Peptides against a protein of PDB entry 3WG5. Designs and how they scored, part 154

Target 1, 218 residues: chain A of PDB entry 3WG5
Amino acid sequence: LAKNIVYVAQIKGQITSYTYDQFDRYITIAEQDNAEAIIIELDTPGGRADAMMNIVQRIQQSKIPVIIYVYPPGASAASAGTYIALGSHLIAMAPGTSIGACRPILGYSQNGSIIEAPPKITNYFIAYIKSLAQESGRNATIAEEFITKDLSLTPEEALKYGVIEVVARDINELLKKSNGMKTKIPVNGRYVTLNFTNVEVRYLAPSFKDKLISYITD
Target 2, 218 residues: chain A of PDB entry 3WG5 as posed
Amino acid sequence: LAKNIVYVAQIKGQITSYTYDQFDRYITIAEQDNAEAIIIELDTPGGRADAMMNIVQRIQQSKIPVIIYVYPPGASAASAGTYIALGSHLIAMAPGTSIGACRPILGYSQNGSIIEAPPAITNYFIAYIKSLAQESGRNATIAEEFITKDLSLTPEEALKYGVIEVVARDINELLKKSNGMKTKIPVNGRYVTLNFTNVEVRYLAPSFKDKLISYITD

## One batch from the design tools (peptide; made by RFdiffusion4, then SolubleMPNN)

Design b2_p18_7_s4 (from b2_p18_7, 10 letters changed)
Fold by OpenDDE base, seed 3:
Structure b2_p18_7_s4 (fold): chain B 218 residues (1-218), chain C 218 residues (1-218), chain A 18 residues (1-18)
Amino acid sequence: as target 1 above (218 residues)
Amino acid sequence: as target 1 above (218 residues)
Amino acid sequence: AKKGKGIELEVIGRGGRA
């Protein structure tokens, strides 16, 4: 029986328009090969809101399940990363990772202080993040608190509160634990049951462009 | 029996004079073909107030029902988009979308901070948005709060509060749920009952101009 | 018509971060 393919790719660093290009490329490859899923190993401190929203849309338009995996240990799905995760078909986190801190900002002042977003923007993102949580059947209260209380959670807390679906140490444990899980949002209008029995894991390397961007943004 | 036609077109990005041209073109095509309705898939962070007001007028002058559909998931009808929606014959939202945040601004300062509109302008738009809500039989209090409290709502909240008429995951669900609904404002002086039984869905592609504008404004 | 000139109804400005 042809082995179901699971793709794994890494997205690290700030969320930008280039990060969108990475998501688009990775998901497109996995779609073309009719993969069972793609796992995106995400490690981000956050980034641009516009890029984040585009990434969420791209994930939701995927023909295959997109799993956000906050990995490796020490990684975060901070700010924009949390939105992306909440917009995905399944969230996993490795031990020693974090999720949350979603308050929008206008940027940083010259002294490095945060320029806070006005209530208009904050309230917009509260509604947006709550919508993502509600659509995915995740904890909308916690999603709101990621903004209103600058909340950040451990994997264990995030799982406990129903923000994420899996805590896994590595890809193998992730595949094992998520096997038979239903996607939290639909794939092509249907909730998909993940089938990670007899899968082949394929790693997608960053493109030359991806490497260059990482080098510039790091 | 000749299938009733429903047109679907996308408007994405900032509300500008070019967005007006898109609305005008799309609605005109649908009018020419005596479509049952046109659905505009709207995703906007807002934009220019003058363009917004012109778009509202163009919608209200339509010979056919214009449905604003906040789509896809992750999309918004923010600011100007909310006014446009409130000025339309029917509002639908997909799960994971938002509506609201309608406070007028004069623009952004060099530091990216919002330049607030003076009370005179704010009060004008409060009256305007309330009028749109009242005319459409939608929640005028919430419409005001979109400005005064910088309120943003999820689809479920917006439906609950009587701001919108439909929550739908896709066009098929939208057509199903809105079938037999009466338009919230008149079409050619009459409130129209939507008939989405045995309809053909036709997608309107963006023109070359529309694509170019999207590229410049994104 | 004139009252909307120079008024922006935008939530997320260019450069908004989350």
Scores: peptide ipSAE 0.080, ipTM 0.378, DockQ to the pose 0.077; fails the geometry check
Fold by OpenDDE base, seed 4:
Structure b2_p18_7_s4 (fold): chain B 218 residues (1-218), chain C 218 residues (1-218), chain A 18 residues (1-18)
Amino acid sequence: as target 1 above (218 residues)
Amino acid sequence: as target 1 above (218 residues)
Amino acid sequence: AKKGKGIELEVIGRGGRA
């Protein structure tokens, strides 16, 4: 019986246009091989809003399920990472990770203080994040509070409040727990039931370019 | 039975004079083929007010219904995009999209902060957006609040408040849901009942020029 | 000719971060 493939790729660091290229490359490889899913091990402090929105669109346009896995322990899906997660087919978190803190900013001042976004921008992202949550059947009230209250949640809290679908220690536990779950958004217009029975896990390495960019952004 | 044609075209990015040329080209093609309608898949963060007003006029002068569809998921009809939508024959939104945030600005400062428009300009656009809403039988109070409160809405909120007419996941659902709806503004002086039974969907590709401009504006 | 800084109806400038 031909083993279904699950790809695993790592995305770490700031969300930028280069991060979009990573998502695009990884998802494209998994699509070309008709993989059962791709798991993106995400660890991000946030990043650019434009890149985030493009990544969300790329995930939503995927021909296969894209699982965002906040991993390893100590990782975060902070700010832009939360939006990306909410735009994905399934969210998982490892113990000792966090999600939330989604308030948009204009940047950092020279003294390291946050330059607040004006209400126009904040309200735009409130509507956007609520829309992602609602579309995925996730907690839109908590999604709003990720902005309005600077809320950050543990995996257990995020699971309890219906923000995420799985808490898992590793890829094997993730596959086991997510087996039989329906995607929270459609794949090619249909909600897909994940089938992780008899899967081969293939790890995608970062390209040389990906390594160079992560080195520059670190 | 000769299939009625519905054209679908994409407009993504900033609203500029080049965006006007895209609208003009796409609508003209659909008019020449006596299409039942054109659906414009719109994803815009906003843009120039002058270009926006010209686009609204071009839509209002169309010989066929122009449907603005905020698409794909994660897209927005932000700022200028909201005005364009309010000036159209029918508004649809995909889940995970947003509309609103229409307060005019003079631009961005070097530090990325918004340069606010003076009251005279703000009041002009309040009157303009309210007029578009009133003419189309859409919620003029919410249209004003898109400016005065920097309001942004989800598709569900926008539907609930009578800002938009359809929430649809894809073109097929849009055609199905909008079938039998009357245009919110007249086509050649008459309100038209949309007939999307037995339609052929034709996608219009961006011209080489359109692709070049999107590349430069990204 | 000073390109008159046209009125912009934009929400997310090139600098918005989330």
Scores: peptide ipSAE 0.022, ipTM 0.360, DockQ to the pose 0.067; fails the geometry check
Fold by OpenDDE base, seed 5:
Structure b2_p18_7_s4 (fold): chain B 218 residues (1-218), chain C 218 residues (1-218), chain A 18 residues (1-18)
Amino acid sequence: as target 1 above (218 residues)
Amino acid sequence: as target 1 above (218 residues)
Amino acid sequence: AKKGKGIELEVIGRGGRA
């Protein structure tokens, strides 16, 4: 009996055009093997809004479920990472992680102060993040407050408020808890029930290019 | 009968990428020898947030218990040091030490004044520190107040409020008091009961690189 | 990091201290 394959890959650091390439590569590999799902272990402080939106689109166009897992403990899905998570088929968090703080900025001044985004840009991202939450059946009020209040949540809070679906300590607990859950957005136009019975876990290593880019962005 | 090995190492000064290298080296040595635990004598005023988060992750990925010991008397686990402690398997403090003062900053101005972190960053670290406390079964309310009130605690207060597990004057008292305690976070997915019966204490010296870096950062 | 005029969604830049 062919084992259900679940891929696991890691994406760490700033969200950039290179991070898009990582998502695209990992998801493509898992799609080619008709995997049951791919789990992306995400640890990000945020990054570029353009790259984030492209990543969300790539996830939504996936032929297989893409699970965003804020991992390991101490990791975060901060800012752009929250948008990516809200655009995914399922969100999990490890204990000791965080999600939120989604207010857009124009950058940093020479003195390290934040250059605030004008109301036009802030309102655009409020609408965008609320749309992601609504589409996925997640808490749109909290999604808005990730911007308007610079809110950040623990895993337990995020689960309680209906921002995420799973709190799990590791991949094995994640697979166990998410088994039988439906995706929060459709895969190929259909909500899929995850089947993690008799699973083979395959870890994807970063490419040489991925390693080089992480080295440059660290 | 092979003695249970406990390593002791010292980390002093600002938390930087070099401090990560020290943690990684010390923990790796103790892991290779299948030590019962490593005790890190910590004395820090704080440092870089990125380095701190990497250190927390390295501790949480340890194959052996990592005990943070705020030592000697007069030492502190200030700011970043508190996060590191809250991310560890057990926290001890010597009498005459302190923990807390965790409010993030963007840096120092040319005149030495603190550049305050914007609410986005402060709220991120509130969620992060609460997550560390909750994961370890420590007082999350006090962990938040380390930021929101710039709270600092004595060892006796920290023990009373459930921030730390042990008050000890030296390594021998620490080993005696922590013997039979369970780790506050898992080691390889399991909560470990510490066994300090028939212990050999091995002190790790700083590497030449560690000495050079401490000399540059001091 | 290219200082492009792009919108940034970042919490902790390389300069954050705790």
Scores: peptide ipSAE 0.080, ipTM 0.469, DockQ to the pose 0.071; fails the geometry check
Fold by OpenDDE base, seed 1:
Order: C-alpha cells, then structure tokens, then sequence
Structure b2_p18_7_s4 (fold): chain B 218 residues (1-218), chain C 218 residues (1-218), chain A 18 residues (1-18)
C-alpha cells in the first residue's frame, strides 16, 4: 500500500521575501508529490509584514495541508511567525516554544529603538490577525491581544486559549496527535481530515540558494 | 526598623544605547537609596552588541545587586538579553518566558534576511558569553550553545542547566525564593547575600524621555 | 501589499548585532 508522504522542511530566521521563496518552494514540492501534508518547522523572531502577507496567501493557496510546527524547543513563532501560523491549516508547538508578540512596527531607529507604527497601521494588523483567527476558528480575542498587549504564549497557554491545535515534542508525536484532525482552514475549498496512518516522512533540505541566502541572511 | 528597599523597573524592547541609559538611570537611583537590590523586569528580543556590552559593564559596576527578571509571562531575554542576564548578579524567569538565541549578526539585509557575523565576530561573542557564564558560576557550555546552536530555553530548562537561579511567577515569589541567595557575581568586589526580609518594593517608572524614546522605539 | 511595505513584525530589532 502506497505510503502517504509527509514533507518536513525547516524555516528559521526572519520572515522576508526570501522566506516567501522558501515557503513557495517547499509547498510546491509537496504539492507535486501529492503529499498528505507539509510540516514547516518554524523558528522566527518575525520579519517583514509584506513578506508575511505573501506567505499567508501562499499557504492559503496550497493544494495540500500546511502545518506550522514551532520547533525545536526554544523556537518561536514571534510576530510575523504568529500571523503565518494563524493563516495555516494546523498549528503545532513543541514544549519550550512561544507564539505571539504581533505588534507592527515601522522599524528600528538608529539607536535601535522601535519606531512604532501609526494607529492606522496597528489597527490594520489587528483587523488582519483577527480575520486569520476567525477564518481558522482560532481565538480572535487572543489574536488581537498579541498586538494590543504584546502578548506571548507558551504552547500550553496557546492550546488552552484555542490559538493552536497540537503540542508535540517531535514530528512523530505531531503526526500521532494530528492524525484524524480536520484542517482549520480549507484546502482547495474543502476542510481536509489529516491522514497520518502509514506515512513516510520526507525531509526537505534548504536549496543551495536557501543556504547561500541563509548564509547571507543567517 | 528601616525596611530594606528593593527597586523594580521595567525594561522592554530592543537593547540600544537608550536602553543603556535606562539601566544606568535605574541602577543609579537604586544605588543612591542604598537599595538591597534592583530587579529589572526584562522583556527583550535582543539588540545592539555595543549597547549590550555597555549594559553588562554597568551592571558589573553596580554598587547594589542587579537582578534580571524575565517578566511577564511571554517575555524573553533573547540574544542581547541573555548576555545581560548572564552578566547580572541574579537571574530569574517567570513561567512562560524564554532565554537564549545569542548568535551575533551583522544586521538585516534589504530583503530582511539576517547578515551573519563573520566567524571572528561569532567566536568573539562565544568567548564573551562563556566568560560571563564562567564569572557568574553559570553553565558556560549552554552559554556557548546559545550561540553555536541558536539554543533557547524555558525557565525550567534554564534552571535545570544552571543558567538561571530562580523561577518565579511574580515579584513576591521572586523575593521569597531569592532571599538568602548569594549574588552570582561580586557587588563592589564581594559576593552579597540577598536580604529580602521586611522589604519595601518601589517601582520605578520610565522617564518622560524613556517613554518618548520607548514611544519612538516601541 | 502596499500597507506591508516598510512595516516590520520583528521581535529582534533590525541591526541588532546580538
């Protein structure tokens, strides 16, 4: 019996136009192989809002379930990473990870101080993050508080509040716990029940370009 | 009987030259009042290495114990924040916080990608962070791994590994647990036993400049 | 798309060397 394929790829670092290219490449490979899902091991402090929005859109356009897995322990889905997670088909977190801190900023001043976004921009992202939460059946109140209160959550808190779906120590536990779950957003217009019975896990390596740019970017 | 004074101040956001000014101001106020200690409630994603080193030096020159408290839940002592914590007289963390991710970077490229530090710079900071850990009797192996592996830890892990001294939910629990502890580095050339019996807690507010710059920086 | 240009959702500051 043909094994269902699950791809696993790592995305670490800032959310940028290059990170979009990584997401696009990884998802495209998994789509081409008709994978049951792709798991993106995400560790990000945040990044560019434009890149984040493009990534969310790419995930929403995926032909297969995209699972955001905040991994390994110590990783974060901070800021832009939280938006990406909320835009995904399933969110998992490893113990010892965090999610939140979603307040938009204009950047950093020469002294390294945050340049706050105007209220109009902040309000835009409040509406945006709430929409992602609402569309995915996740806690929109907490999603707002990720911005308004600079809230960050542990995996246990995030699960308790209905921000995420799975707490898992590793890929095997993730697959076990998420087996039979429905995607929180539609895949090709339909909510998919995940089937992680008899799966083959395939790891995607960063491309040479990914390594070079991560070498340039990391 | 005169109450021992403990100052509490909040430092949130990026570590910059302005953050140095905040540390200096807060510590100076507490020094002037001969406080038993100052607790800095720290929530930082990191910042400038030069500012970080200056802050560490300012803490080491403090006439009173400086306790770094990663607080509130959801806060982090990320990157530069970890260095600052390791340079302090005592480290505490609230449940649901994190510490680590100390790899130095040159900055971010125009595409938002991290510009990696040359090996010479990375090696410098490895030596530096290990020295802070060694001087404070904290786990220098883990301190190195904060850089080499981009390791981040939960409070429970950090305590288990001997990176931090206290896990506390609030200031009262922090004071209770740290009472009778010796500072991990010397205060005026001597290791001090903390005395949090019959204390008055005084909160320091950000200055108008701090608020303006945090308003500019946040 | 335009509203995201120049907006950062970063916890770690741009130009933060550490």
Amino acid sequence: as target 1 above (218 residues)
Amino acid sequence: as target 1 above (218 residues)
Amino acid sequence: AKKGKGIELEVIGRGGRA
Scores: peptide ipSAE 0.060, ipTM 0.337, DockQ to the pose 0.139; fails the geometry check

Design b2_p18_8_s1 (from b2_p18_8, 10 letters changed)
Fold by OpenDDE base, seed 2:
Structure b2_p18_8_s1 (fold): chain B 218 residues (1-218), chain C 218 residues (1-218), chain A 18 residues (1-18)
Amino acid sequence: as target 1 above (218 residues)
Amino acid sequence: as target 1 above (218 residues)
Amino acid sequence: AKKGKGVELGVTTLGGRA
């Protein structure tokens, strides 16, 4: 019996146009091989809103389930990472990770203080993040508070509040716990029940370009 | 008679939070020395909207006139650069430069195609750029078309359409042509008549940090 | 080929390492 394949890929660092290219590459490979799912191990402090929105759109257009896994311990899905997670088919977090802190900022002043986004921009992203939460059946009130209160949550809090679906220490525990779960958004217009009973895990390595750009942007 | 001082500083590359820090530093130095004005030689392909809005605000809060000079020949005030220019006290362009191309984008897809900003974002920046043009008595219709048509203009076109105030080959010609002009926005609540009859030009160098960040971001 | 760094307007920075 041909084993169902699950791809695992890492995305680390700032969310940029290059990060979109990584997502697109990884998902495309997994789609071509008719994978059961792809798991993206995400560790990001945030990044560009434009790249984030494109990544969310690419996930939503995926022919296979895309699972965002905030991993390893110490990682975060901060800011743009939270939006990406909320736009995905399933969210998992490892113990000792965080999610949230989604307030749009204009950057930092010379003194290191945050320069606030104007209310119109903030309100746009409030509406956007709430839409992602609602579309995925996740907690839209907490999603809003990720912006309005710059809220950050532990995995246990995020699970308790209905922001995420799984807390898992590793890929094996993630596969075990998510087996039989329905995707939180549709895959090709249908909610899919994940089947991880007989899967082979395949790791995708970053391209040479991926490694170089991460080095320059970090 | 103490010569009136005019500062000249260069800002080149992408508009980022660091670019805001450069503007703030340069303007602060010129303010402290009670300069007649500061001229910013601008060459930018664009950058972050957040940083741009902060830069515009910093210019509007300046105690002295801030002149944006698209320089040298071959330079552009593209995208974010146009917004910054439209928010300034006076705009000048050298021959062979350009201004415009202000459509907000979400970035680039893997194939290099532009990912469009959602209509809400586009409309926000249309309103914003029109406000900058109207506040400065510049052509708000053309300012809108910088977004809606992704319009780019030559210095001669920009002058003809009332987007800019001066076409000048160098700093000396700029000072000569702008002498006696009123600022297009107020300085401390008053429109100022520029007096460049007896001025000393002082060049501000980038800080070491400025040089390093420009190198990394370019 | 130096990928021309595309003009980005409307990119709100959502978070970033200070």
Scores: peptide ipSAE 0.041, ipTM 0.495, DockQ to the pose 0.215; fails the geometry check
Fold by OpenDDE base, seed 5:
Structure b2_p18_8_s1 (fold): chain B 218 residues (1-218), chain C 218 residues (1-218), chain A 18 residues (1-18)
Amino acid sequence: as target 1 above (218 residues)
Amino acid sequence: as target 1 above (218 residues)
Amino acid sequence: AKKGKGVELGVTTLGGRA
């Protein structure tokens, strides 16, 4: 019996237009191979909202399930990362990770203080994050509080409150626990039941361009 | 008599966080040398609004006059570039350049169509661009129309309508025409009269990092 | 000074892909 292919790729650092290109490349590779799913190991402090929205759109347009996995321990899906997770087909978190802290900011002042976003922008993102939560059947109240209270959650809290679907220590536990789960949003207009029996895991390496960008942004 | 130092630097391409770093570096160098001014030769199709706002803030915090020069012929200060220009101490344009087209967008769809920004975001940027125009004594009605009508202007139109201060073919003509002009916004709380008599022009080259980013973004 | 990682959730792209 042909093995179900699952791709795994890492996205680390700030969410930018280059992060969109990474998502697009990784998902495209997995789509071309008709993978059962792609797992994106995500560790992000946040980034640009425009890039985030494009990434969410790219995920929602995927021909295969896209699983966001906040990994490894110590990683976060902070701010833009939370929106990306909420826009995905399944969210998993490793123990010792975090999600939330979604308050939109205009940037940092020279002294490192946060420049708050005007109410009109904040309200836009409240509506947007709530829509992502509602569409995926996740906790829209908590999604709003990620902004209004700048709330951050542990994996256990996020699972308890219905923000995420899985807590898993590694890829093997993730595959085991998510096997037979339905996607939280449609794939090609249909909710897909994940089949992680007889899996072949394929790791995607960052491109040379990805490595070069990382080196420049560090 | 000691020569008045004027720095000239180029910023080309999309406005990003890296563009902020370029502005910051260039202005800092010119500040350290107590230059009479820095001229930024700008050619941009636009870019990120967040980066734009940070750039505007950095310009407004400059210890010396920052002159935005839309150059060479064929260049533009499009979208984010227009905001940057309006936030600066003086705007010049070369013949055959353009300014405007400031409608905020959420991005491009897969088919290349523009995804419009929601009214709340559009209204925020209308208020912001009008404030920049008003603070600099430039045409706030035209600034609004850069968004509402997605208006673009020639140098001659922009000068005629009071959007810019100088039309100049090259640096020498720019220096000649801007000599004795007052900055359109304060430098350290005071409007400065530009003195371009007995000038030494110093060109700043892009850093290795700037070149590498350009190569990756191309 | 390590510029703090600003989560700029300001979505607005101001103009051009050339």
Scores: peptide ipSAE 0.053, ipTM 0.474, DockQ to the pose 0.287; fails the geometry check
Fold by OpenDDE base, seed 1:
Structure b2_p18_8_s1 (fold): chain B 218 residues (1-218), chain C 218 residues (1-218), chain A 18 residues (1-18)
Amino acid sequence: as target 1 above (218 residues)
Amino acid sequence: as target 1 above (218 residues)
Amino acid sequence: AKKGKGVELGVTTLGGRA
């Protein structure tokens, strides 16, 4: 019997329009092969809000489960990464990763000080992140506090508080622990039970363009 | 006999001119009390190059040893944080933290794509980061690769490659492991042997302004 | 350095928010 395919791809660095292109490409490849899931190994300090929102939409439109895996140890789903994770079908974190710090800003001044987002923008993202948490059955109070308190959590805390679903050291442990879990949001209008009992793991390499732009963006 | 004081302060978020003010304030307090050292618990995705360079200078001008401790697990000394660490008297990392990804960029476009730094700027920071590594007796080849390959390392790798001096789970283990180590750069023109045998740990709280600006910057 | 225009959720310049 043909093994179900699980794709694994890495997205590292800033969340940008090009990061959207990476998500779109990776998810599209996995969709084309009718993969059981795609695991995105995410390590991001954050990025653009518009790109983040587009990525969330792309994940929500996925024909297959998209698992955000904050990996490797030392990685984070910071700021935009947290939103992306909360918009995904399942969140996993490796030990020694972090999630949170979601406060929106307008950017940095010439002196390196942050330009605060006006209350209207902050409140927009509070509502947005809470909606992502609520839609995914995750902790909306903590999601709000990722903004209002600029809260960051360990994997153990995030699991404890119902922000994430899995703590896993590697892909094999992730597959083992997430086997039989239901997606936290629908795939094609249905909550999918993940089946990782007989899977082939396929790693997607970044394109030359991805490497160049990661080289450019990082 | 009066216990030697070790100060511990947290710096989290973006490296900005305000982060400089935090470093300056924390180091100044520790200098005033003739502390054995100050440990800065650093968790940063990066920030402004100008602020970073000023922070490095402030550390180099310190009258006491400044230990950069990438902490807690999940934290990173990413980009500007790596430069700051390499400019410090000792680098420690907690398990599950990261260091590296030091490539300079000019910023992000409206579409969220990175605006690459021109070669002149990239080359400047290559020279700068190599100088920090060389001055501190750390791995200058890896320091360059933090830019040229956008390399990120685990604590274990960073220790192995001679980028950092200590892997420690907490402040107590850090003090224990770093006791008797010499600073990697001079303090007041002399390499200092750290003496943590009989120390009192004092935690510095962020000012209200620090909290507000961290709230603003994150 | 062109300041990133728009809302940022994350950090740039040297590894952080630009």
Scores: peptide ipSAE 0.054, ipTM 0.338, DockQ to the pose 0.137; fails the geometry check
Fold by OpenDDE base, seed 3:
Structure b2_p18_8_s1 (fold): chain B 218 residues (1-218), chain C 218 residues (1-218), chain A 18 residues (1-18)
Amino acid sequence: as target 1 above (218 residues)
Amino acid sequence: as target 1 above (218 residues)
Amino acid sequence: AKKGKGVELGVTTLGGRA
């Protein structure tokens, strides 16, 4: 019986246009091989809203399930990372990770202080994040609070509140726990029940360009 | 008589946090050497608003005059570049360059279409760009039109409308034409009359990091 | 021709590095 493939790739650092290119490349590889899913090990402090929105759209257009896995321990799906997660087919977190802190900002001043976004931008992203939560059947109230209260949650809290679907220590536990789960958004217009009973895990390495950009942005 | 030093550095590409670091580094070098001025040869399609605002602030805090020179021919001070220019002590353009196109956007969609900024963001940047123009004694009406009409101007038009101060083919012509001009904003709280009668031109090279980022962003 | 990345002025940064 042809083993179903699950791809695993890492995306670490700030969300930029290049991060979109990474998502697109990784998802495309997994799509071409008709993978059962791709797991993106995500560790991000946040980034650009445009890149985030494009990544969310790319995930939503994926021909295969995209699982966002906040990994390793100590990692975060902060700000843009939370939006990406909420736009995905399944959210998992490792113990010792975090999610949230989604308040939009215009950036940081020279002194490192936050330049606050105008209230209408904040309201736009409140509506946007709530839409992502609602479309995925996740807790829209908490999604709003990720902005309005700058809320950050542990994996256990996020699971408890219905923000995420899985807490897992590693890929093996993730596959075990997510086996038989239904995707939180459609894949090609249909909700997919994940089948991880007989899977081969394939790791995608960062390209040379990926390594170079990571070196610069870290 | 100790020759007054004029530094020349190039900033090319998208305006990012790294572009801020370049501005800061270049201006700091010129400040440390008590240069008469630094000329930044700017060629940018635009970039991040946060980085732009920080760059403007860094220029305004400069201990020496910062001249933005849109160079070489074919270069642009587009979007963020226009704001940076309007925040500077003197704007020059080479023939065959452009300035303007300042409409704020949330970014580009996957199909390359513009994601329009909410009207309140647009209005914020209208107020901001007009403030820069007014503070520098430049044409605030045209500054607004850089956003509202997505206006772009030639050097000759920009000079005619009082947006810029100098049209120059090269550094030598720039120095000649700007000699005796008063800075459009204060340096350390005082408007400075530029003295380029006996200057040594020193070129600042991009760092290895600068070259690497340029290679990635180009 | 690398599509001129238009003016990202007003791109809201979500949680960028301090």
Scores: peptide ipSAE 0.049, ipTM 0.578, DockQ to the pose 0.313; fails the geometry check

